Peptides against a protein of PDB entry 7Q4I. Designs and how they scored, part 125

Target 1, 281 residues: chain A of PDB entry 7Q4I
Amino acid sequence: HENSTIAERLYSEVRVLCWIMTNPSNHQKKARHVKRTWGKRCNKLIFMSSAKDDELDAVALPVGEGRNNLWGKTKEAYKYIYEHHINDADWFLKADDDTYTIVENMRYMLYPYSPETPVYFGCKFKPYVKQGYMSGGAGYVLSREAVRRFVVEALPNPKLCKSDNSGAEDVEIGKCLQNVNVLAGDSRDSNGRGRFFPFVPEHHLIPSHTDKKFWYWQYIFYKTDEGLDCCSDNAISFHYVSPNQMYVLDYLIYHLRPYGIINTPDALPNKLAVGELMPEI

## One batch from the design tools (peptide; made by RFdiffusion4, then SolubleMPNN)

Design b2_p19_7_s4 (from b2_p19_7, 7 letters changed)
Fold by OpenDDE base, seed 1:
Structure b2_p19_7_s4 (fold): chain B 281 residues (1-281), chain A 19 residues (1-19)
Amino acid sequence: as target 1 above (281 residues)
Amino acid sequence: SKEDEDFEEIRKQTEELLK
């Protein structure tokens, strides 16, 4: 009885390649569950690792493992994507193997934007990068043009992009992207609610969960609230989602329905010209 | 990422709130 006509349209018109940051020890523990849940809704799903896994569709990047290599892995991942898959999608999502993503909501957000616009979206943080950067854990999505600029213009230039593989990967890519004029977009909905979240839903939904001295409140680029108003009805991602919770979320979001409640989707916005962004709230 | 550094603390706080 479900009508997925609009979702199917967006699946075709807003093509998303999802690459998942993982490692060999997490192939079975975490990555496999991404593939079996939200990852199957990507137009293309690739797992970026240090070891090949044909069952998982994991790519062995020429990098080591560990937190000190995450930036290196990100660089190599996008190099790989640019070389092999740049025309396979319009948008390119980075997510962790414990990030859950509602891909349909991301397509909805991205619909008005041209993939030729140099822009990327996610949970925007304000420190270190003037225009802000996107939280790594919440996942971030680059336009095709953003990927091109990152790989072709930024990476080869040590003055624009850190050549060393150390550092916080989300901050470093944020610096690189800013240096090649890729814009840090506003992912909030029309009500000003966030869509990308660096924690699990409950951490955002519980009012007064953290002290205002908690770093998150100083890092968040846009003012946000806790409780039920924390999150868009069209939220895109949550972080630190366990494998078991991924299946729960899949069931709750895509299968469980309250009988008698009919959801009428909002009309799609007008498409933007190349280089044009939605007004910030 | 920055959130990785404090996740355990956040989790602990959440658990306390849910009790």
Scores: peptide ipSAE 0.188, ipTM 0.774, DockQ to the pose 0.143
Fold by OpenDDE base, seed 4:
Structure b2_p19_7_s4 (fold): chain B 281 residues (1-281), chain A 19 residues (1-19)
Amino acid sequence: as target 1 above (281 residues)
Amino acid sequence: SKEDEDFEEIRKQTEELLK
């Protein structure tokens, strides 16, 4: 029989609000499948769109659609969260409607951190932002304090945060967060393996003899290996996951078990003080 | 995002590696 005692504890102690980036054309095609799979494991799940959808629990933000409006949507999404939901969770995850997230693994990573610490986590890229920024597709999670600083301190100041809605949303929020001293955390596990991934598992797990000039190798902030050693046993997210694959992953991760193998969870680390980070590996 | 720009290329390369 399955024992979920620790997972239940973390569900209560590490509250996560997940907001999903979507649009009206993807409400039925993609977003509803997030709601039916990994999204149900969030403490609160909100879909950020340009049109309201009561069935999906989608919010209509005052923004246009298209890739050139993603930054605008991100700003409005966090403004909405701050106004209506800042006390509903400790951590606030942004994910796409084709991102799959193992929320329990994210809670495990976040457990030692105070939500009052100005920090955010994800797949860290090194260009454009000195401390790095988190890949939009892999999803990124802000502490409550990070959200406060972003909305209250950064957004109102054009010198700190881009006022127009154009640009790469993940880069732009990264710039804004750096400008208000929100730290780009290290999401790697104790073995130095990544937890947030901007591609499907297949792309990360298969040893690639691809050109070393591939941009990804120049963008990753931390050195990573290929193959099975690429990914943490406690990986958190993958991107470009189709709706059908979400159901498959749900089955594989939460139901399928090899008989005779029992996973024993590692002990929880000590909690950190406000402002304290885990040492980088 | 940057990964969106090259997704199709990444997929193609992966498929070729699996052949």
Scores: peptide ipSAE 0.174, ipTM 0.758, DockQ to the pose 0.143
Fold by OpenDDE base, seed 3:
Structure b2_p19_7_s4 (fold): chain B 281 residues (1-281), chain A 19 residues (1-19)
Amino acid sequence: as target 1 above (281 residues)
Amino acid sequence: SKEDEDFEEIRKQTEELLK
């Protein structure tokens, strides 16, 4: 038998709306598998698309499809969330339809923060944006206040936010958020290990999987290790996870247990005041 | 733009990594 009392508490106190970036061609191929696995652990799950799908709970945003329209879709997605769902959650996660997220670990990370603090978290990259920006593929989570600032203050101002729909969506939202003083938080755990990852676990866990010339090492904001020390025991997300791998991860994380080993969770940290961040490691 | 070009390069490298 499993004791999920703490997880249930956090489910109630740290409400997360997850919106999934998808398109009509991926509704059945990818998105539905998110819904059947980790997405069911979000307080609210919405699929942002260009076509409506009642079975999937997909929203048809007024945008075109294709890589060159991802920024446009992100803008419209958050506009939609702000208009319809801003009070339905405390935190708002963007993920791709091939991102896998351990939502309980995200709630644990977010617990001490006020949703009224203008902050967002993810896998922080250093180029293009002074404070850094969060990898789109790894997924990033905005506080309620961050969403408000993005939609109300940044989007309407072409000087603060790119008006056209082209460009790397993660970089562009990063620029916009910086321009309205939304802080790029540090998602690392107390041991300095990362929680959001832009690749599958295999790519992060295996030492020397990539050479030193690989772009990732030039982009990562914080120092990181390879191998087992690459990832927090409370890791939150991985990217490029196939539908089949989602079910495997779901089984491994939530069902498969080594008999006789009991996980004793750490105590919850103290809650922070509005505007306060955890000290950087 | 330069950023778009960089993004495309990132995508290509990532795709190669995933093979």
Scores: peptide ipSAE 0.032, ipTM 0.687, DockQ to the pose 0.772
Fold by OpenDDE base, seed 5:
Structure b2_p19_7_s4 (fold): chain B 281 residues (1-281), chain A 19 residues (1-19)
Amino acid sequence: as target 1 above (281 residues)
Amino acid sequence: SKEDEDFEEIRKQTEELLK
């Protein structure tokens, strides 16, 4: 029915560990649906929680629950990954339990980069961090070297990384990563379209004529368009995706096909040397 | 995250736009 040879190749060559931010109250309501949909396409899938769940493969991190503890949970999650799984993957994705990710598209984006390059990708926001930071909700992916620098160099140093567990987790990790020279990469495609999105597709695809003052337009690092041109054909993630919508997206993306239309994938780009980035668009 | 603060408003605006 389909040829997935290239996808299978990238599955092997661009290994991704996905860790999902969740809590015990969402294990059944949200997290399990990630596991049953896009999460199964990760090389390794771990749910980071405050309670263990063997059915879900959830890890109980030594943190409390609530929005005020998200930064603490992120720190503990990456510490856990570094200790147990740093060699199990090349790239390490953080996503929420209501984030939907097309992992194949992420592998495509990451393919040219060395995992030894200190870089991370996501939906880049411009405030608070000079080089920008990646939106927490859209999900962000760290190279293996980025994880190493974060855990080994940044976290132990209060001058480089906030010791307190309070604060916006995406901003705080962004600060820490910048302080250890992990680069905030450009995740846009060759047409300048974004790949990581902090909202559902509907919100990005519909042009807003009413609220040009919406914070999102002030936060985005790269200028973006509305409508159909808002999003890459190889988009990676969307946020605020309900459990039901996850199954719908799985069907639409991986099963539903317009008869008679064959998509030919672009050739893979050349691999970059360690420390080298793709030119910005 | 920042988007969490405004999601409901965004949803509402989108729904209104589609009407």
Scores: peptide ipSAE 0.168, ipTM 0.760, DockQ to the pose 0.140

Design b2_p19_8_s1 (from b2_p19_8, 6 letters changed)
Fold by OpenDDE base, seed 2:
Structure b2_p19_8_s1 (fold): chain B 281 residues (1-281), chain A 19 residues (1-19)
Amino acid sequence: as target 1 above (281 residues)
Amino acid sequence: DPVLEKAQKIAEERDKEYS
């Protein structure tokens, strides 16, 4: 027997719309497995594509396919969300069709923040954007106000936001958001451990898995270590998760239990005022 | 993919059990 009372409370109080970046070739191969696993724990789940798929609930955005169109797809996705869904949630998560997300942990992180605070969270990278930007693969979550500012203030202004559809999607949205004073939040837990991860758990948990010259160590905004201390006990996301691994993770996280171990959740923090951030660690 | 089909079935069964 599980007590989900606090998770149910957070489901109602911290409403999350998840949009999944996908394409028609991945609807059946990848996206449907998101829908059948972690995506069902979002308050609303939308697949953003170039073709409609009624089985998937995929939206056909007016964009072409290919890596060079990911930024265009992100712009159109948030325009679509703002037009049709801005009041359906408080927070708006972008994830890839190979990102796995523990939505309850995201709600826990977001709980103290006002959705009217112009802030977004993810795996923060330091290059290209002064305040940093969030890694696209790890997924990133915008407040309702951040979405408003992005769509209403940034996108219409070519000086604030790139009009072309080319470029690194995560960098370009990071630039746009900075230009409209949306804050790049700190997603780390109270112990300074990360919550959003641009790789699979194995790549973060296993010490010396990568060379010290690996680009990731130069990109990460906050200093992080490998091993068990790499990752919050309330980790939110992992990237490059295969469809099979999504089902494995669902089992391990939500079903597999060590007998006799009861996890008592920490108390919820106090809610912050509009515009207020959690203290730096 | 038979592996995926099996994984899906297992997931669906568990979702029913723990829902």
Scores: peptide ipSAE 0.010, ipTM 0.475, DockQ to the pose 0.019
Fold by OpenDDE base, seed 4:
Structure b2_p19_8_s1 (fold): chain B 281 residues (1-281), chain A 19 residues (1-19)
Amino acid sequence: as target 1 above (281 residues)
Amino acid sequence: DPVLEKAQKIAEERDKEYS
């Protein structure tokens, strides 16, 4: 009883390759649940690991495991994408194996933008990078041009991009992207509500869940509120989602319906020219 | 909350590295 005509149109016009950050110990525990839930709604889904897994469709990157190697894995992942998949999509999403993504909402956000615009989106943090950087856990999405600039222009130059594999991967890619003039976009909706979230919905929706000293309130680039106004009705991602919660979210978002309530989608915005961004709210 | 505590620890480590 669903009309998915607009979603199907966006699936074709806003092609998304999703790559999932994982490791061999999490292939069965976490990554396979991404594949069985939201990952199936990507145009292309690849798991980036240190070991190959044909059942999962995991790629073995030449990197070690652990948090201190995440930057190395990110660099190798985008190199792999550029070499093998740069024309398979228009946008390239990084997510963790405990990130949940509503891909249709991401396509809606991305629709007006040209993939030839050097831009990326996510949950923007303000420290360490002048234009900000996107939270690794919330997931971030690069345009095709952003991937090209990152791999071809930034990575080969140690002055633009950190050559060793240490550091926080989201900060380091943020520095590299800034150095090649890839813009840190604003992912908020027209009401100023966020779309990418570094925590589960509960942690954002419940007022006073954290105190004002909690790091998140100091890191967010755009001021946000707690409660129902925290989150867009077209939210894109949440982090620290357990395997069980992925199936719960799939049911709640795609199956459970209140009888007698029909949502009418907003009209699609006009497409932007290459290099043009929506005004910040 | 163990998730928030984990996130807090990561943020503290990051601040030490980049501050």
Scores: peptide ipSAE 0.626, ipTM 0.958, DockQ to the pose 0.847
Fold by OpenDDE base, seed 5:
Structure b2_p19_8_s1 (fold): chain B 281 residues (1-281), chain A 19 residues (1-19)
Amino acid sequence: as target 1 above (281 residues)
Amino acid sequence: DPVLEKAQKIAEERDKEYS
């Protein structure tokens, strides 16, 4: 009873490899629930860990565990992707094992962009990196060219990319990408609403959930409102989603329907040339 | 909220490292 023709088209034309940041202690607790929910909608799904897990399809990267090793894991993950999977997709999403992603909405956002454009998208934060950087927890997506530049041009050069494995993962990759002229894109919709979110929907949708001193309001690159205007109708990701909430979201988004209401999708935008971005809002 | 508290702690640690 569902018409998925456009979604199927975008699945073919906007290929996404999703790699999930995880660790051995979370394989069963968290990662498997990503695999059983939104991860199945990626063109390719890989779990990046420190231990191999054939049931999960987890790769053992040569890194230690803990937050102080997340940057190291990110570098090794993208090296692995570049070596084995660079032609398996057009776009390469990093997500955590407690991030939920609506992949179809991401494909819609990415559709006009060339994968040969050096660009990446996510929830943009303003501190520490001039052009901004993307929140690690909300997930961020690199074009194929961005991955190439990161792995081939940035990583081998300690002047461009931190050689040590310490540091905040999202800040460090943001610095590296800026240094190789990968653009920090604007992921907002045409109404100026965000698509990538570093918290669960409840924390964004409910006004005055946090005070103005809360770090998020100081970090966001683009001014955003609270309430329903916080979030695009085509939102892409939420962070700190529990395993149970992943199944709830999967049900609400892909199964639960208000009878008699039909959503007609907007027309696809025109494709951009290589190097071209959507106009600023 | 424990999730927000966790996020706050992460942000504070980041600020200490990069400020």
Scores: peptide ipSAE 0.641, ipTM 0.959, DockQ to the pose 0.839
Fold by OpenDDE base, seed 3:
Structure b2_p19_8_s1 (fold): chain B 281 residues (1-281), chain A 19 residues (1-19)
Amino acid sequence: as target 1 above (281 residues)
Amino acid sequence: DPVLEKAQKIAEERDKEYS
């Protein structure tokens, strides 16, 4: 009884390759559940690991495991994508194996932008990088041109991009991208509400008596509030989502319906020229 | 919340590294 014509159109016009950061110990525990839920809605889904897994479709990157190697894995992942898959999509999403993504909402956000515009989107944080950087856990999406600049221009130059594999991967890629003039975009909706989230919905929707000193409030680039106005109606991602919660979210978003309520999507915005961004809110 | 506590530790480590 559903009409998915617009979603199908966007699936064709806004092609997304999703790569999932994982490791061999999490192939069965976490990554498999991404593949069985939201990952199936990507145009291409690849799991980036240190070991090959044909059932999962995992790639063995030449890197070690552990948090101190995440930056190394990110560099090798995008090198692999550029070499093998740069023309298979228009946009390239990094997500963790405990990130949940509503891919249709991401396509809606990306629709007006040219993939030849050097831009990337996510949950923007303000420290350490002048233009900001995107939270690794919330997931971030690069345009095709951003991937090209990262791999071809930034990575080969130690002055532009850290050669060592240590450091916070999201900060380091943010530095590299800034150095090659890839813009840190604004992913907020027209009401100024966020779309990429570094925590589960519960932590954003419920006003927590969190101390104003909580790191998240110091890190967020754009001022945001907690409660029902925290999150866009077209939210894209949540982090720290357990395997069980992935199936719950899949059911709630794509299957459970309130009888008698029909959602009519807003009209698509006009497409932007290459290099043009949406006006800031 | 154990997830928030984990996130807090990560942020603290990051601040030490980049501050």
Scores: peptide ipSAE 0.622, ipTM 0.957, DockQ to the pose 0.832

Design b2_p19_8_s2 (from b2_p19_8, 7 letters changed)
Fold by OpenDDE base, seed 1:
Structure b2_p19_8_s2 (fold): chain B 281 residues (1-281), chain A 19 residues (1-19)
Amino acid sequence: as target 1 above (281 residues)
Amino acid sequence: DPVLEEAQKIAEEIDKEYS
């Protein structure tokens, strides 16, 4: 009874490889639930770990575990993708094992862009990087050209990209990408509403949930509101989503339907030329 | 906004039950 024709078209035309940041202790606890929920809607799903897991399709990267090694893991993950999977997709999403992603909404956002455009999207933060950087927890997506530039041009040059494995993963990749002219795109919808979120829906949807002194308000690149106007109707991601919440979200988004309400999708925008971006809102 | 109010109420109930 559901018409998924346009979603199926976008699945074919906007191919997404999702790689999930995880570790061996979270394979069963968290990563497995990503695979059983939103991860199944990626064109390709890979779990990046320090240990191989054939049931999960986890890759053992040559890195140690711990927060101080997340940058190292990100570098090795993209090296692995470039070597083995660069032609398997057009776009390459990084997400955590507690990030939930509505992949169809991401394809909709990405549709007008060329994968040969050096661009990446996510929840843009303003500190540390002039053009901004994308929050690690909200997940961020690189074009194929962005991955190429990161791996081939940035990583081999210590002047462009941090050679050690320490530091904030999202900040460091943001610096590297800026240094090779990968653009930090605007992921907001036509109404100026955000699509990538570094917290659970409740933290964004409830007005005055956080103190104005909360770091998030100083970090967010674009002005944002709280409440229902915080978030696009085509929101892409949320962070700190528990395994149980992933199944709830999967049910609410993909199964639960209010009878008699039919959503007609907006027309797809025109394709952009290579190097062209949508105007910022 | 009644939709927002309902969402807030639901969120508060969830927090009370699962926190």
Scores: peptide ipSAE 0.011, ipTM 0.505, DockQ to the pose 0.032
Fold by OpenDDE base, seed 4:
Structure b2_p19_8_s2 (fold): chain B 281 residues (1-281), chain A 19 residues (1-19)
Amino acid sequence: as target 1 above (281 residues)
Amino acid sequence: DPVLEEAQKIAEEIDKEYS
């Protein structure tokens, strides 16, 4: 007994294609658990691999495996999406096979934006890229226009986008997107709390879990707090989520309810014009 | 905050079991 009317509306109005970064060794170990949990809430779900898997709906990209090939795989994945699926969605999420995503919360964040606005969202990091770049593990979402610019304008030009397949995947796409004027959006909620997280909830929610010298505190673009104020009530993603934890999170988020507490959704914001962003917090 | 303390304990238990 649940009222999902607004979620159903957003499912139709904010169409999301999710592509999952995976490899053949993880099809059964990790990727299938994404498909059985949060991935079923995407409008379209594709697994990007080096081998085809009809049971998983995995695509064999013309790339090698290993961490040194992640950038190559990302380029080929978005080329594949642009060629075959650019009109199947409005927004295009990259996630890892150990990323968990609350897709409804992502649709809520994206609702005011036009998919024709050249913008992308995620956990913004400040090094290497002037406007920042989005953490690869937390997942990041491109507008349709951002995908078009990346594939059509950036990738064919070695001066705008690295032709070699080496390098940090998230940094390299961040450089390419900046070079074609795709904006690195602010994914924080109205209270300034983050929505995309590069670690499991426990690492963000527990105060003093990490040393102040931990690299993360130097990489985050926006100042963040620890504890309950770390994370939006409408958080979107967490990384390093094991297959078992995905099922636990699915139960906790979508099934477990405290009796007598009714959550009323906030009103949807006004739609933005093409090229318009939400005000900075 | 006893609510926060309980939440932290549960989170730690989940992490130990499933991570």
Scores: peptide ipSAE 0.012, ipTM 0.491, DockQ to the pose 0.033
Fold by OpenDDE base, seed 2:
Structure b2_p19_8_s2 (fold): chain B 281 residues (1-281), chain A 19 residues (1-19)
Amino acid sequence: as target 1 above (281 residues)
Amino acid sequence: DPVLEEAQKIAEEIDKEYS
């Protein structure tokens, strides 16, 4: 008894390839639960690892494991995507194996944008990169043109993109993307509420959950509040989501309904020209 | 990296709570 016509339309018109950052030790522990929950709503789902896993559909990238290799894995992942999958989608989401994503909400955000616009979205942080960079844990999504620029223009040039595999993955890709004029988009909704979140809903929804000195408040690019006003009704992602919590979120978001409440989706915005961004809110 | 350390601490706390 659900009308998914608009969601189905967006599934076709706003094609998303999701690649999941994982490692062999997490294939069974974490990654498989992404595949069984939100990952099934991507147009294409790929797990980027150091070992192949046919059950998971994991790709063995030529990188080592460990936190110091995450940047290397990201570079190789996007190289792999560009070579094999650049035409399979319009948008390319990076997420961790403990990130939960509401893909329909991401499609809604992305709908007005051309995939030929050099832009990427996520939870924008302000340090290290002038235009900001997107938090790795919250997940970030590149347009097809952004992927092209990253792989073809940035990666081959050590002056534009770090050749070493060390460093903070999200900062390093942010630097590379800025250097090839990929714009760090604003992912907030029309009310100025965030859509990508680097923590679980509880950390954002509960007032005073974190210390005021918590680094997050210094890193956020846009002003955000705690409580119910923290988060868009069309929120896209949360991080540090346990495997069990993924199933809970799937139930709460896609199955649990308050009887007698009918959600009517807002009208889709007008499509933007190539290179055009949404007006500032 | 204090950011990573804090994130890891949060993740560990969450894992303990939800495990």
Scores: peptide ipSAE 0.015, ipTM 0.543, DockQ to the pose 0.104
Fold by OpenDDE base, seed 3:
Structure b2_p19_8_s2 (fold): chain B 281 residues (1-281), chain A 19 residues (1-19)
Amino acid sequence: as target 1 above (281 residues)
Amino acid sequence: DPVLEEAQKIAEEIDKEYS
């Protein structure tokens, strides 16, 4: 038996719009698998692309494709959200088409915060931006007020926000948000463990998987450990998740009970006498 | 340790997908 009462309550009270960064070549290869797995748990799911796809519910943004256009796509995506969907949710998650997200754990983290607070959360990095910025790959979530400030106050002002489409997407939005006093929040749990992760679970959970000289250790804003203590019991996201791995994670995470879903286990079997075997099936 | 067992299971699945 399953009790999802808390998860259902949070679904209603902490509304999340998820927008997925994708491109036409990845609609079938990657994006559709997001839609079939964790994306179905968002209150609203939109795929931001350069071409329309009615099966996917993809939006054609007026941008080119390629890594040099990711910042341009992010700006247009949030402009589109502000124009059409700003009241459809309280929180607005950016994720890639190879990001996996446990949306219930994100709602749990966000529950105490007002969507009118200018704040955003993710995996915080320390370079380039004084308050830090959120890693693009791990996904990041803006409050409704943060989206408003970004679109209305930052984007129209070249002094506050980069007007061209070049640069690192996550760094550029981080600069813009700082310039309009949107706070880079701390997404760590009460034990100081991270919730947003820019790599697959294996890279974080398995000790010594990464070299100590790996750039990630110089970029992280908060000190973190590898191994079993790396990650919150309420972890939210992982990156570089293949389409097949999304289905695996979708099974494994929900078997392990995301926040607000309480599984009542079956009764324990009766103890056997000495020398007694279980009945044949 | 159930957390470690699940981490190992996830790792095995990742290895299968990228092999």
Scores: peptide ipSAE 0.015, ipTM 0.470, DockQ to the pose 0.032

